Peptides against a protein of PDB entry 6TME. Designs and how they scored, part 241

Target 1, 324 residues: chain A of PDB entry 6TME
Amino acid sequence: NRLKRAYIALQAWKKAFYSDPFNTAANWVGPDVCSYKGVFCAPALDDPSVLVVAGIDLNHADIAGYLPPELGLLTDVALFHVNSNRFCGVIPKSLSKLTLMYEFDVSNNRFVGPFPTVALSWPSLKFLDIRYNDFEGKLPPEIFDKDLDAIFLNNNRFESTIPETIGKSTASVVTFAHNKFSGCIPKTIGQMKNLNEIVFIGNNLSGCLPNEIGSLNNVTVFDASSNGFVGSLPSTLSGLANVEQMDFSYNKFTGFVTDNICKLPKLSNFTFSYNFFNGEAQSCVPGSSQEKQFDDTSNCLQNRPNQKSAKECLPVVSRPVDCS
Target 2, 324 residues: chain A of PDB entry 6TME as posed
Amino acid sequence: NRLKRAYIALQAWKKAFYSDPFNTAANWVGPDVCSYKGVFCAPALDDPSVLVVAGIDLNHADIFGYLPPELGLLTDVALFHVNSNRFCGVIPKSLSKLTLMYEFDVSNNRFVGPFPTVALSWPSLKFLDIRYNDFEGKLPPEIFDKDLDAIFLNNNRFESTIPETIGKSTASVVTFAHNKFSGCIPKTIGQMKNLNEIVFIGNNLSGCLPNEIGSLNNVTVFDASSNGFVGSLPSTLSGLANVEQMDFSYNKFTGFVTDNICKLPKLSNFTFSYNFFNGEAQSCVPGSSQEKQFDDTSNCLQNRPNQKSAKECLPVVSRPVDCS

## One batch from the design tools (peptide; made by RFdiffusion4, then SolubleMPNN)

Design b2_p24_1_s2 (from b2_p24_1, 14 letters changed)
Fold by OpenDDE base, seed 3:
Parts: C-alpha cells; structure tokens; sequence
Structure b2_p24_1_s2 (fold): chain B 324 residues (1-324), chain A 24 residues (1-24)
C-alpha cells in the first residue's frame, strides 16, 4: 500500500524534527497522510483510482531536523519544497527511489557535504534549488546534462572549476553566485541556447572572458561581478541583443569600454566599477542616457570622478593581459 | 482538495518564480 509507505516515511520524518516552531507537523497523526499539513495527494500516474502522496510543501516552516532515509518510501513524490527551514545533514541517497521527482527545493537550510548526486538520478527533474546551504566540493559535470529549467547553486561552498558541460545545459536560469568556483568560464558557455539569466557573483573566477559569451542572444541578466577576471571585455559582447542587466564590477578588467557594449538595445543597467578600465566611450558615461544607468566608479578613467590613483592604476594598466 | 499532478506543478511553478525573485 503506497499510502502506508508514505505514513511510515512521514512519521519517521516527524521523529527527525528537533524543533517545529509553528507546529506544522501537529496534525501529522494517524494513517490519513493526505490530511497532513504540507502534504499533497494526487491520483497516481499508473492508476488514477489510487491516491498517492505527490507533493511536499514545508516552505518557511523554520523546522530544525534532518531528512531520514525513510523518505525514500515517498516514491510518488514529484514536488519536494522544504526551503527556509533548518534541516541539517545530507540529502539521503534513498531519495533515488523518487523517480518522479520534478521540482526539488531544499534551499535556505543547513545541508552539508558534497553535491547531492541523488539529484542526478532523477530522470524527470526540471527544477533544482540547493542555494543557501553549505554544500561543498566539485560540481558534478553531469548536472548540465540534465534537462533543467533552472539551476540554483548560489550561497554554498562549491569549489573547483565550472564544468565544460555547461554548454549542454538547457536551463534558462543558472546561479553560481557566492561560492568558491575558480578558473575560467568555459568557452562552451556560448552554447547555452535557452539561457536568460546567469550570475557568477562573488567567486574566485579568473582569466579572460570567453568571446563565446556574445553568442548568448537570449540573456537578459549577466553578472560576473566580484571575481578575478582580467583583460579587455570581449568585442563580441555587442551580440547580447537582449541583455538588460550587466555587471562586471569588482574585477581586474583593463582596456576600453566601447560604444558597442554601452549601446546595446535592451541594456538598462551596466556596472563596470572597481576595475582598471583606462577609457570609455561617451555612451558609457553615467548620466549620458535617461534610459540607461552606468557606473564607472573606481577605474583608471581620465577626467572622471572617483577614480583610482595613478599609483594604483599604473602597475596594472601598463601590463595589459592579452586575451587573444 | 485533491489536485492532479499537473495542477500542482502549475502552482509550484508560480511559487518558485516568486521565491526566486524574493531571494535573489
């Protein structure tokens, strides 16, 4: 009996709660699991006459506890949303039995350990949100082989390089922000045909930006701020026909910020502050447009306010990195 | 009330978009 298995799983989970400030699981009593707060039942896909647990929504419950292995008994769950809790430990491998998993949101918790590779075992997964945790180590390349709509990885402890398989991703939104990623952005990034939003904020990424970024025609948000990028901005950025928000601030970029970038047709905000740019086109000057906002603060620009000193600029500007 | 998986997915899609905008 599927509901009996669900009962076992949910009771095991209730026992794994250390704190339930809002008494969310107070009604988790008895065999009628479909009446449990945050538990949603639906007709089974294989037999519409059978009711199964199809979804969990415990978002914002502030529950402290862990995910017990018995959750693997929830084999009919397609939606698992438990964000904004205080769950700790690791994602149990037993969740590999949840073959219908479609959306998995464990964001804003206290999970630790390596990337939850069990997420890679779900053939129908479309949404993965593991942000605001303490996941660590390498990002598995296989994550980008999955047909995901969104990949939220920000605010974790992931390290190493971004996998070259990123170009295989069909995701519209990918967040790498506030991790420990290092190395270059892979050239394969230009192959992300469905990409709308990508953020690299606050990592240890370095090297030159790949020219292939200019192939991202559907991108509306591109944020590479707070990294160690060097060299000039690729001229191919003129190809970002739909970019609205672009941020390259807090890097080590050099060279000239061109008209072709600042005149992008959908550009609303372009921040390139806290770099070592030594020139900008008139179209890039803050206040030059009412429709566009620019920030050129703390560069090596002549005749602009709030720039770096000559002492700070000279060592970097005199040794430009050739990205060719 | 019992909803179809398809109905649930639609609701969750809306929620996740709201959550995305709120937190990042």
Amino acid sequence: as target 1 above (324 residues)
Amino acid sequence: SFKTIEEMLKEVKEKREEERKKRF
Scores: peptide ipSAE 0.025, ipTM 0.706, DockQ to the pose 0.493
Fold by OpenDDE base, seed 5:
Structure b2_p24_1_s2 (fold): chain B 324 residues (1-324), chain A 24 residues (1-24)
Amino acid sequence: as target 1 above (324 residues)
Amino acid sequence: SFKTIEEMLKEVKEKREEERKKRF
């Protein structure tokens, strides 16, 4: 009996709660698991006459505890949303039995350990949100081989380089922000055909931006701020026909911010502050447009307010990194 | 009445989109 297995799993989970401030699991009593708060039943896909636990939604329950291995008995779960809790420990490998997993959201918890590779075992996974945890180590390249709509990795402890497999991703949204990623952005990034939003904020990324970024014609948000990027902005950025929000602030960029970038047709906000740019087109000057907002603060620009001193600029500007 | 997986997915997607915007 599928519901009996679900009962065993849910009772094991209730026992794994250290704190339930809103008494969310107060009604988790008895065999009728479909009446449990945050548990959703649906007809099974293989037999519509059988009810199964198809979804868990414990979002914003502030529950402290861990995920016990018995959760692997929830074999019919397609939706697992437990964000904004205080769950700790690791994601159980037993969740590999949840072969119908479609959306997995464990964001804003206290999970630790390496990337939960069990997520890679789910053939139908479309949404992965593991942001705002303490996951660490390397990002497995295989994550981008999956047909995911969105990948949220931000606010963790991930290290190492971004895998070159990123170009295989079909995701519309990918966040790397506030991790410890290092190295260059892979040139394969330009192959992300469905990409709308990508965020690299607050990592240890370095090197030149790849020219292939300009191939991301569907991107609306591109944020690479607070990294260690060097060199000039690629001229191919003129290809970002749909970009609305672009941020390169808090890097080590040099060179000239060109007219073809600042005149992008959908551009609403372009921040390139806190770099070492030594020139900008008139179209890039803050206040030059009523429809566009620019920030050129703390660069090496002449005749602009709030720029770096000559002493700070000269050592960097005189030795530009050649990205060719 | 119990929801279908499709109905549940629709509701969750809508909720997810709202949460995504808040926590982006």
Scores: peptide ipSAE 0.136, ipTM 0.831, DockQ to the pose 0.500
Fold by OpenDDE base, seed 4:
Structure b2_p24_1_s2 (fold): chain B 324 residues (1-324), chain A 24 residues (1-24)
Amino acid sequence: as target 1 above (324 residues)
Amino acid sequence: SFKTIEEMLKEVKEKREEERKKRF
């Protein structure tokens, strides 16, 4: 009996709660699991006459505890949303049995360990949110082979390079922000045909930006701020026809910021502050447009306010990195 | 009454979008 298995799983989970400030699981008593707060039942896909647990929503419950292996008995769950809790430990490998998993949100918790590879076992997964945890280690390349709509990885402890497989991703939103990613952005990034928003903020990324970024025709948000990028901005960035928000601040970029970038048709905000740019087009000057906001603070620009000293600029500007 | 998977998905997507906007 599917509901009996669900009962076992949910009671095991209740037992795994260390704290339930809002008494969310107070009514988790008895065999009628469909009446449990945060538990949602629906007709089974294989047999509409059978009621199954199809969803869990414990968002914002501030529950402290862990995910017990018995959760693998919830084989009919397609929606698992438990964000903004205090769950700790690892994601159980037993969740591989949840073959209908469609949306998995464990964000804003205290999960640890490597990337939860069990997420790779779910064939129908469309949404993955594991941000604001303590996941660590390498990002498995296979994550980008999945047909995900969104991939939220930000605010974790992920390390190593971004996989070359990123170009295979069908995601519209990908966040890498506030991790420990290193190396270059893969050239395959230009193959992300559905990409609207990508955020690299606050990593250890380095090297030159790949020219292939200019192929991201659907991107509206591109943020590469707070990294170690070097060289000039790719001239191919003129191809970002739909970019609205662009941020390259807090890097080590050099060279000239061109009209072709600053005149992008949908550009609303362009921040390139805290770099070593030694020139900018008039169209890039803050206040030059009423429709666009620019920030050129703390570069090596002549005749602009709030720039770096010549002493700071000269060693870097005189030794430009060749990205060719 | 029990919600269909489709109804649940719709509600969850709406909530998800709201949460995404707050954190992004």
Scores: peptide ipSAE 0.041, ipTM 0.784, DockQ to the pose 0.494
Fold by OpenDDE base, seed 1:
Structure b2_p24_1_s2 (fold): chain B 324 residues (1-324), chain A 24 residues (1-24)
Amino acid sequence: as target 1 above (324 residues)
Amino acid sequence: SFKTIEEMLKEVKEKREEERKKRF
């Protein structure tokens, strides 16, 4: 009996709650699990005459606790949303039994440990949100082999390099922000055929930006701010025909910011502040356009306000990194 | 009546988009 298994799982989970400030699980009593707050039932995909637990939504419940192994009994769950709680520990391996998992959102919790590799076992997964946790270690390359619409990894403790497999991703949105990623952005990034938004904010990424970024013709948001990138901006960035928001601030970029970048047709905001750029085209000057916003603050630009001192600029500008 | 998975997905998508905008 599927509902009986669900009952066992949900009662085990209730027992795993340390705190339930809003009494969300107060009505989690008795065998009628479909009446439980945050539990949603639907006809089973394999038998429409059978009612099963198809979804969990405990978003914003501020529940403290952990995910017990018995959650693996929720084999019909396609939607699992426990956003904005205080769940701790690791994601149970027993969740591999949830073969219908379509959307998995455990964001804004206190989960720890390595990347939850159980998420890779779900063949139909389309949405993965694990942001705002304490996940650590290497990102498994296989994550980008998944046919995901969105991958939210930001605000964790992930480290090491971004996998080369990123180019295989079909995701429209990918966030790496506020982790401990290091190394270069893989050249394979240009192969992300469906990419609309990507953010690298606040990592330890370094090296030159790959020219292949210019192949991302569908990207609307590209943010690489607060890293250790060096060299000049790739000339191929002129290929970003749909970019609206672009941020390269707080890096170690050098060279000249060109017209080809600042005149991008959809560009609305371009921030390249807090670098070591030593020149910019007139089209890049803040205030040069009514339709576009630019920030050139704290560079090595001549005849511009709020620039770095010659003392700060000279050591870097005189030794430009050749990315060719 | 119980919601279909498709109906649930629609609702979740809306919520997800709100969260995305807030924390992106």
Scores: peptide ipSAE 0.035, ipTM 0.761, DockQ to the pose 0.482

Design b2_p24_1_s3 (from b2_p24_1, 15 letters changed)
Fold by OpenDDE base, seed 5:
Order: sequence, then structure tokens, then C-alpha cells
Structure b2_p24_1_s3 (fold): chain B 324 residues (1-324), chain A 24 residues (1-24)
Amino acid sequence: as target 1 above (324 residues)
Amino acid sequence: SLPTIEEMLEEEKKKRKEKQAASF
């Protein structure tokens, strides 16, 4: 019986709670698991006469505990949302049995260990949110081979290069922010045909920006701030016809910020502060447009306020990185 | 009536869109 398996799983999970401040699991008593708070039943896909546990929503429950291996008995779960709890430990490998997993949100918890490779085993996964945890080590390249709509990795401890497989991703949103990613952005990034939003904030990324970024025609948000990027901005950024928010702040960029970038037709905000840019077009000057906001603070620009000293600029500007 | 999985998915898709918008 599918509901009996669900009962075993949910009772094991209740036992794995160290704290339930809102008494969310208070009604998790008896065999009627479909009455449990945060447990959602639906007709099974294979037999509409059979009721199954199809979803878990424990978002914002502040539950402390762990995910027991018995959760692998929830084989009909397509939606697993446990956002904003205090769950700790690792994601159980037994969740590989949840072959219908469509949306997996474990964000804002205390999960540790390597990337939860069990997520790679879910053939129908569209949404992966593991942000705001303590996941560490390498990002498996296979994540981008999956037909995901959204990938949230931010605020973890991932320490690797960005996989070249990124170009295979079908995701509209990908966040890398606040990790320890290193190396260059792969040139394959330009192949992300569905990409709307990508965020690299606060990593150890370096090198030149690949010219292929300019192929991201559907991108509305591109944030590469707080990294170690060098060289000039690619001239191909003029191809970002839909970019609204662009941030290159807190890097080591040099060269000239061009009209072709600052006049992007959908550009609302462009932040390029805290770099070593030595020139900007008039269209890039803060206040030059009523429709666009710019920040040129702390560069090597002449006749602009709040710039770096000549002493800070000269060693960097005199040795521009060639990205050709 | 209990929601279908499809109905649940549409509701979660809506929440996801709201969450995505709030993350930036």
C-alpha cells in the first residue's frame, strides 16, 4: 500500500525532528497521511483511483532535524518543498526512489556534504533549489545536462570551476552567487538558449569574460560582481538585447566602457563600479539618462567623482590584460 | 476534490515565479 509506505516515511521524519516550533507535525498522527499538515495527496498518475502523497510543503516551518532515509518510501512525491527550516545532515541517497521528483526545494537549511547527486537521478526534475546551505566540493557537470528550468546554487561552499556543460543547460535562471567557484566562465555559456537570469556574485571567478556572453539574447539579468575578472568588457555585450540588470562591480576590469553597452535597449541598471576602467562613453555616465541607472564609482575614470587614486590605478591600467 | 498533481504543479510554478522575482 502506497499510503502505508508514506506513513512509515512521515513517521520516521517526525521522529527525526529535533524542534518543531510551530507544531507543524502535531497532527502527524495515525494512518491518514493526507490529513497531515504540509502533506498533499493526489490521484496517482498510474492509477487515478489510488490516492498518493504527491507533495510535501514544509516551507517556513523552522523545523530542526534531518532527512531520514525512510523518505525514500515517498515514491509518489513530485513536489518536495522544505524551504526555510533547520534541517541538517545530507540529502539521503534513498530519495533516488522518488522518480517523479519535479521540484526540489531544500533551500535555507543546514545541509552539508557534497552536491546532492541524488538530484541527478531524477529524470523529471525541473526545479532545483539548494541555495543557502553548506553544500561543498565540486559542482557535477551533469547538472547542466538535465532539462532544468531553474538551478539555485547560491550561498553554499561549492569549490570548483564552472562546468563547460553549462552551455547545455535549458535553465532560465541559474545562480552561482556566494560560493567559491573559480576559474573562467566557460565560452559555452553563450549556448544557454533559455537563459534569462544568471548570477555569479561573490565567487573567485577570474580571467576574461568570454565573448560568447553576447550571444545570450534572452538574458534580462547578468551579474558577475564581486569576482576577479580582468581585461576589457567584451564588445559582443552589445548583443544583450534584453538585458535589464547588469553588474560587473568589484572586479579588476580595465579599458573603456562603450556606448554600445550603455545604450543597450532594455538596460535599466548597469553597475561597473569598483574596477579599473580608464574611460567611459558619455552614455555610461551616471545621470546621462533618465531611463538608465549607472554606477561608475571607484574606477580610474578622469573627471569623475569617487574614483581611485592615480597610485592605485597606474599599476593596473598600465598593464592591461589582453583578452584577445 | 483533491487537487491533481498538475494543479499542484501549476500552483508551485506560480510560487516559484514569485520566489524567483524576489531573489533579485
Scores: peptide ipSAE 0.085, ipTM 0.788, DockQ to the pose 0.631
Fold by OpenDDE base, seed 4:
Structure b2_p24_1_s3 (fold): chain B 324 residues (1-324), chain A 24 residues (1-24)
Amino acid sequence: as target 1 above (324 residues)
Amino acid sequence: SLPTIEEMLEEEKKKRKEKQAASF
């Protein structure tokens, strides 16, 4: 009986709670698991006459505990949302048995260890949110071979380079922010056909921006702030016909910020502060447009307020990085 | 009546879009 297996799993999980401040699992008593708070039943896909546990929603429950291996008995779960809790430990490998997993949200918890490779085993996974945890090590390249709609990785401890397989991703949203990613953005990024939003904030990324970014014609948000990027902005950024929010602040960029970038048709906010830009077009000047916001603070611009000193600028501006 | 898995997925897809907007 599927509900009997679910009962075993849910009772094991209740035993794995260290704290349940809102008494969320108070009604997790007896065999009627479909009455449990945060447990949702539906007709099974293979037999509509059979009721199964199809979803878990424990979002914002502030539960402290861990995910026990017995959760692998929840074989009919397609939705697993447990964000904004205090769950710790690792994602159990037994979750590989949840072959219907469609949305997996464990964000804003205390999970540790390497990337949860069990997520790669789910054939139907569309949404992956593991942000705001303590996941560490390398991102597996295979994550981008999956047909995901969204990939949230931000605010973790991921290290190493961004995989070149990123170009295979069908995701509309990808976040890398606030990790320890290093190296260059892969040139394959321009192949992300469905990309709307990408965020690289606060990593250790470096090198030149790839020209292939300009191929991301569906991007609305592009944030590369707080990294170690160098060289000039690619002229191909004029191809970002749908970009609304663009941030290159807190890098080591040099050269001239062009009209072709600042006149992008949907551009609302463009922040390029805290770099070493030595010129900007009139269209890039803060206050030059009522419809667009610009920030040029702390660059090497002439006749602009709040710029770096000549002493700070000269060593960088006199040694432009060739990105050709 | 209990929602179908498809109905649950549509509801969660809506919540996901709201969450995406709030993440930036």
Scores: peptide ipSAE 0.024, ipTM 0.711, DockQ to the pose 0.602
Fold by OpenDDE base, seed 2:
Structure b2_p24_1_s3 (fold): chain B 324 residues (1-324), chain A 24 residues (1-24)
Amino acid sequence: as target 1 above (324 residues)
Amino acid sequence: SLPTIEEMLEEEKKKRKEKQAASF
């Protein structure tokens, strides 16, 4: 009986709660699991006469606890949303039995350990949100072989390079922000044909930006701020026909910011502050447009306010990194 | 009537789009 398995799982989970400030699990009593707060039942896909637990929504419940292995008995769950809680420990490997998993949101918790590789076992997964946790180590390259609509990885402890498999991703949104990613952005990034939004903020990324970024025709948000990027901005960025928000601030970029970038047709905000740019086109000057916002603060620009001193600029500008 | 899994998935897709806009 599927509901009996769900009852065992949910009662094991209730026992794994250390704190339930809103008494969310107060009604988690008896065999009628479909009446439980945050538990949603639906007819089974294989037998419409059978009622199953199809979803969990415990978002914003502030529950402290862990995920017990008995959650692997929730084999009919397609939606698992438990964000903004205080769940700790690791994601149970027993969740590999949840073969219908479609959306998995464990964001804003206290999860630790490596990337939850159990997420890679779900054939139908479309949404993965693991942001605002303490996940660590390498990102598995296989994550980008999944047919995901969104991948939220930000505010974790992920290390190493971004996998070259990123170019295989069908995701519209990918966040890497506030991790410990290092190395270059892979050249394969230009193959992300469905990409609308990508953020790299606050990592240890370095090297030159790949020219292939200019192939991201559908990107509306591109943020590479607060990294160690060097060299000039790729001239191919003129290909970003739909970019609205672009941020390259707090890097080590040099060279000239061109008209072809600042005149992008959908560009509304372009921040390139806190770099070592030594020139900009007139179209890049803050206040040159009413439709576009620019920030050129703390560069090596001549005749602009709030620039770096010659003493700060000369050591960097005199040694341009060749990205060819 | 209880929603189908498909109906639940469509509702969560709407919530997801709202969440994506707030993600930055």
Scores: peptide ipSAE 0.021, ipTM 0.671, DockQ to the pose 0.608
Fold by OpenDDE base, seed 3:
Structure b2_p24_1_s3 (fold): chain B 324 residues (1-324), chain A 24 residues (1-24)
Amino acid sequence: as target 1 above (324 residues)
Amino acid sequence: SLPTIEEMLEEEKKKRKEKQAASF
């Protein structure tokens, strides 16, 4: 019965292909779905004597098509990897029946519409990759109530604020890059106890950086570049004992870049170019260390090369935003 | 023998770690 349902689903999906340039589904013929290219069978968790479709891997197949609702018949699928295709439309709500879903990768496709809220219905989900699509609208706050290891949202059309529920996330990696997120980074960010890597690149984020960023003791990568952040860097950034890569470039930051930041013990690369910083400690100067790379380009620094003109600096530096 | 779901999940965890390192 379970493999018969899988056959119906996979044949419906093959019919939903507009183009299969590598003939990936050429062998998708007959009832033996476990022989299908990119279909993986395993013994069922509830009955080891029963073979079920446990995984799909169609990565890099360049398939054009859509996901039909009949995919909801693949009730034993725990792994769904279909990245680097040309699938379009929306993620079917019928996938709510895939209660074993553990890893969901639909990255590098042509998916549209709101955040796929069906992902919130999967109780065992650990990995979510929806990057490089055309998903739009608000990010549901409930995404951060999920016990996810990684959340990849970058290169979409998401807008509005980042939910305050971010502090509940157990994820080690979160990407927001290249969306339309706006507002401030929530103060609750400091509660992300498992966070290693967070990327905000290329959004419309603004305001002051929250002091609570300094509580992210396990962070190795922190990138907030290409936004509208203002004020000085929080003094609490001295608490980032494991940060290796830090980027604040292409913002509107002001004030002084301190020794306590540039002397962070694991820091290998710190980019703070294209801001309005009016001073830096000697430890922040590019070439001051062989172990650390710095970029101070296009700030308001005295006696440094490639800085902004006084005409560009004075209007901003004379009116610093107080973040206290 | 066909891999168990547990074995498949362990293999995908390895791929995921590689993908995370290349994610940016």
Scores: peptide ipSAE 0.095, ipTM 0.795, DockQ to the pose 0.603

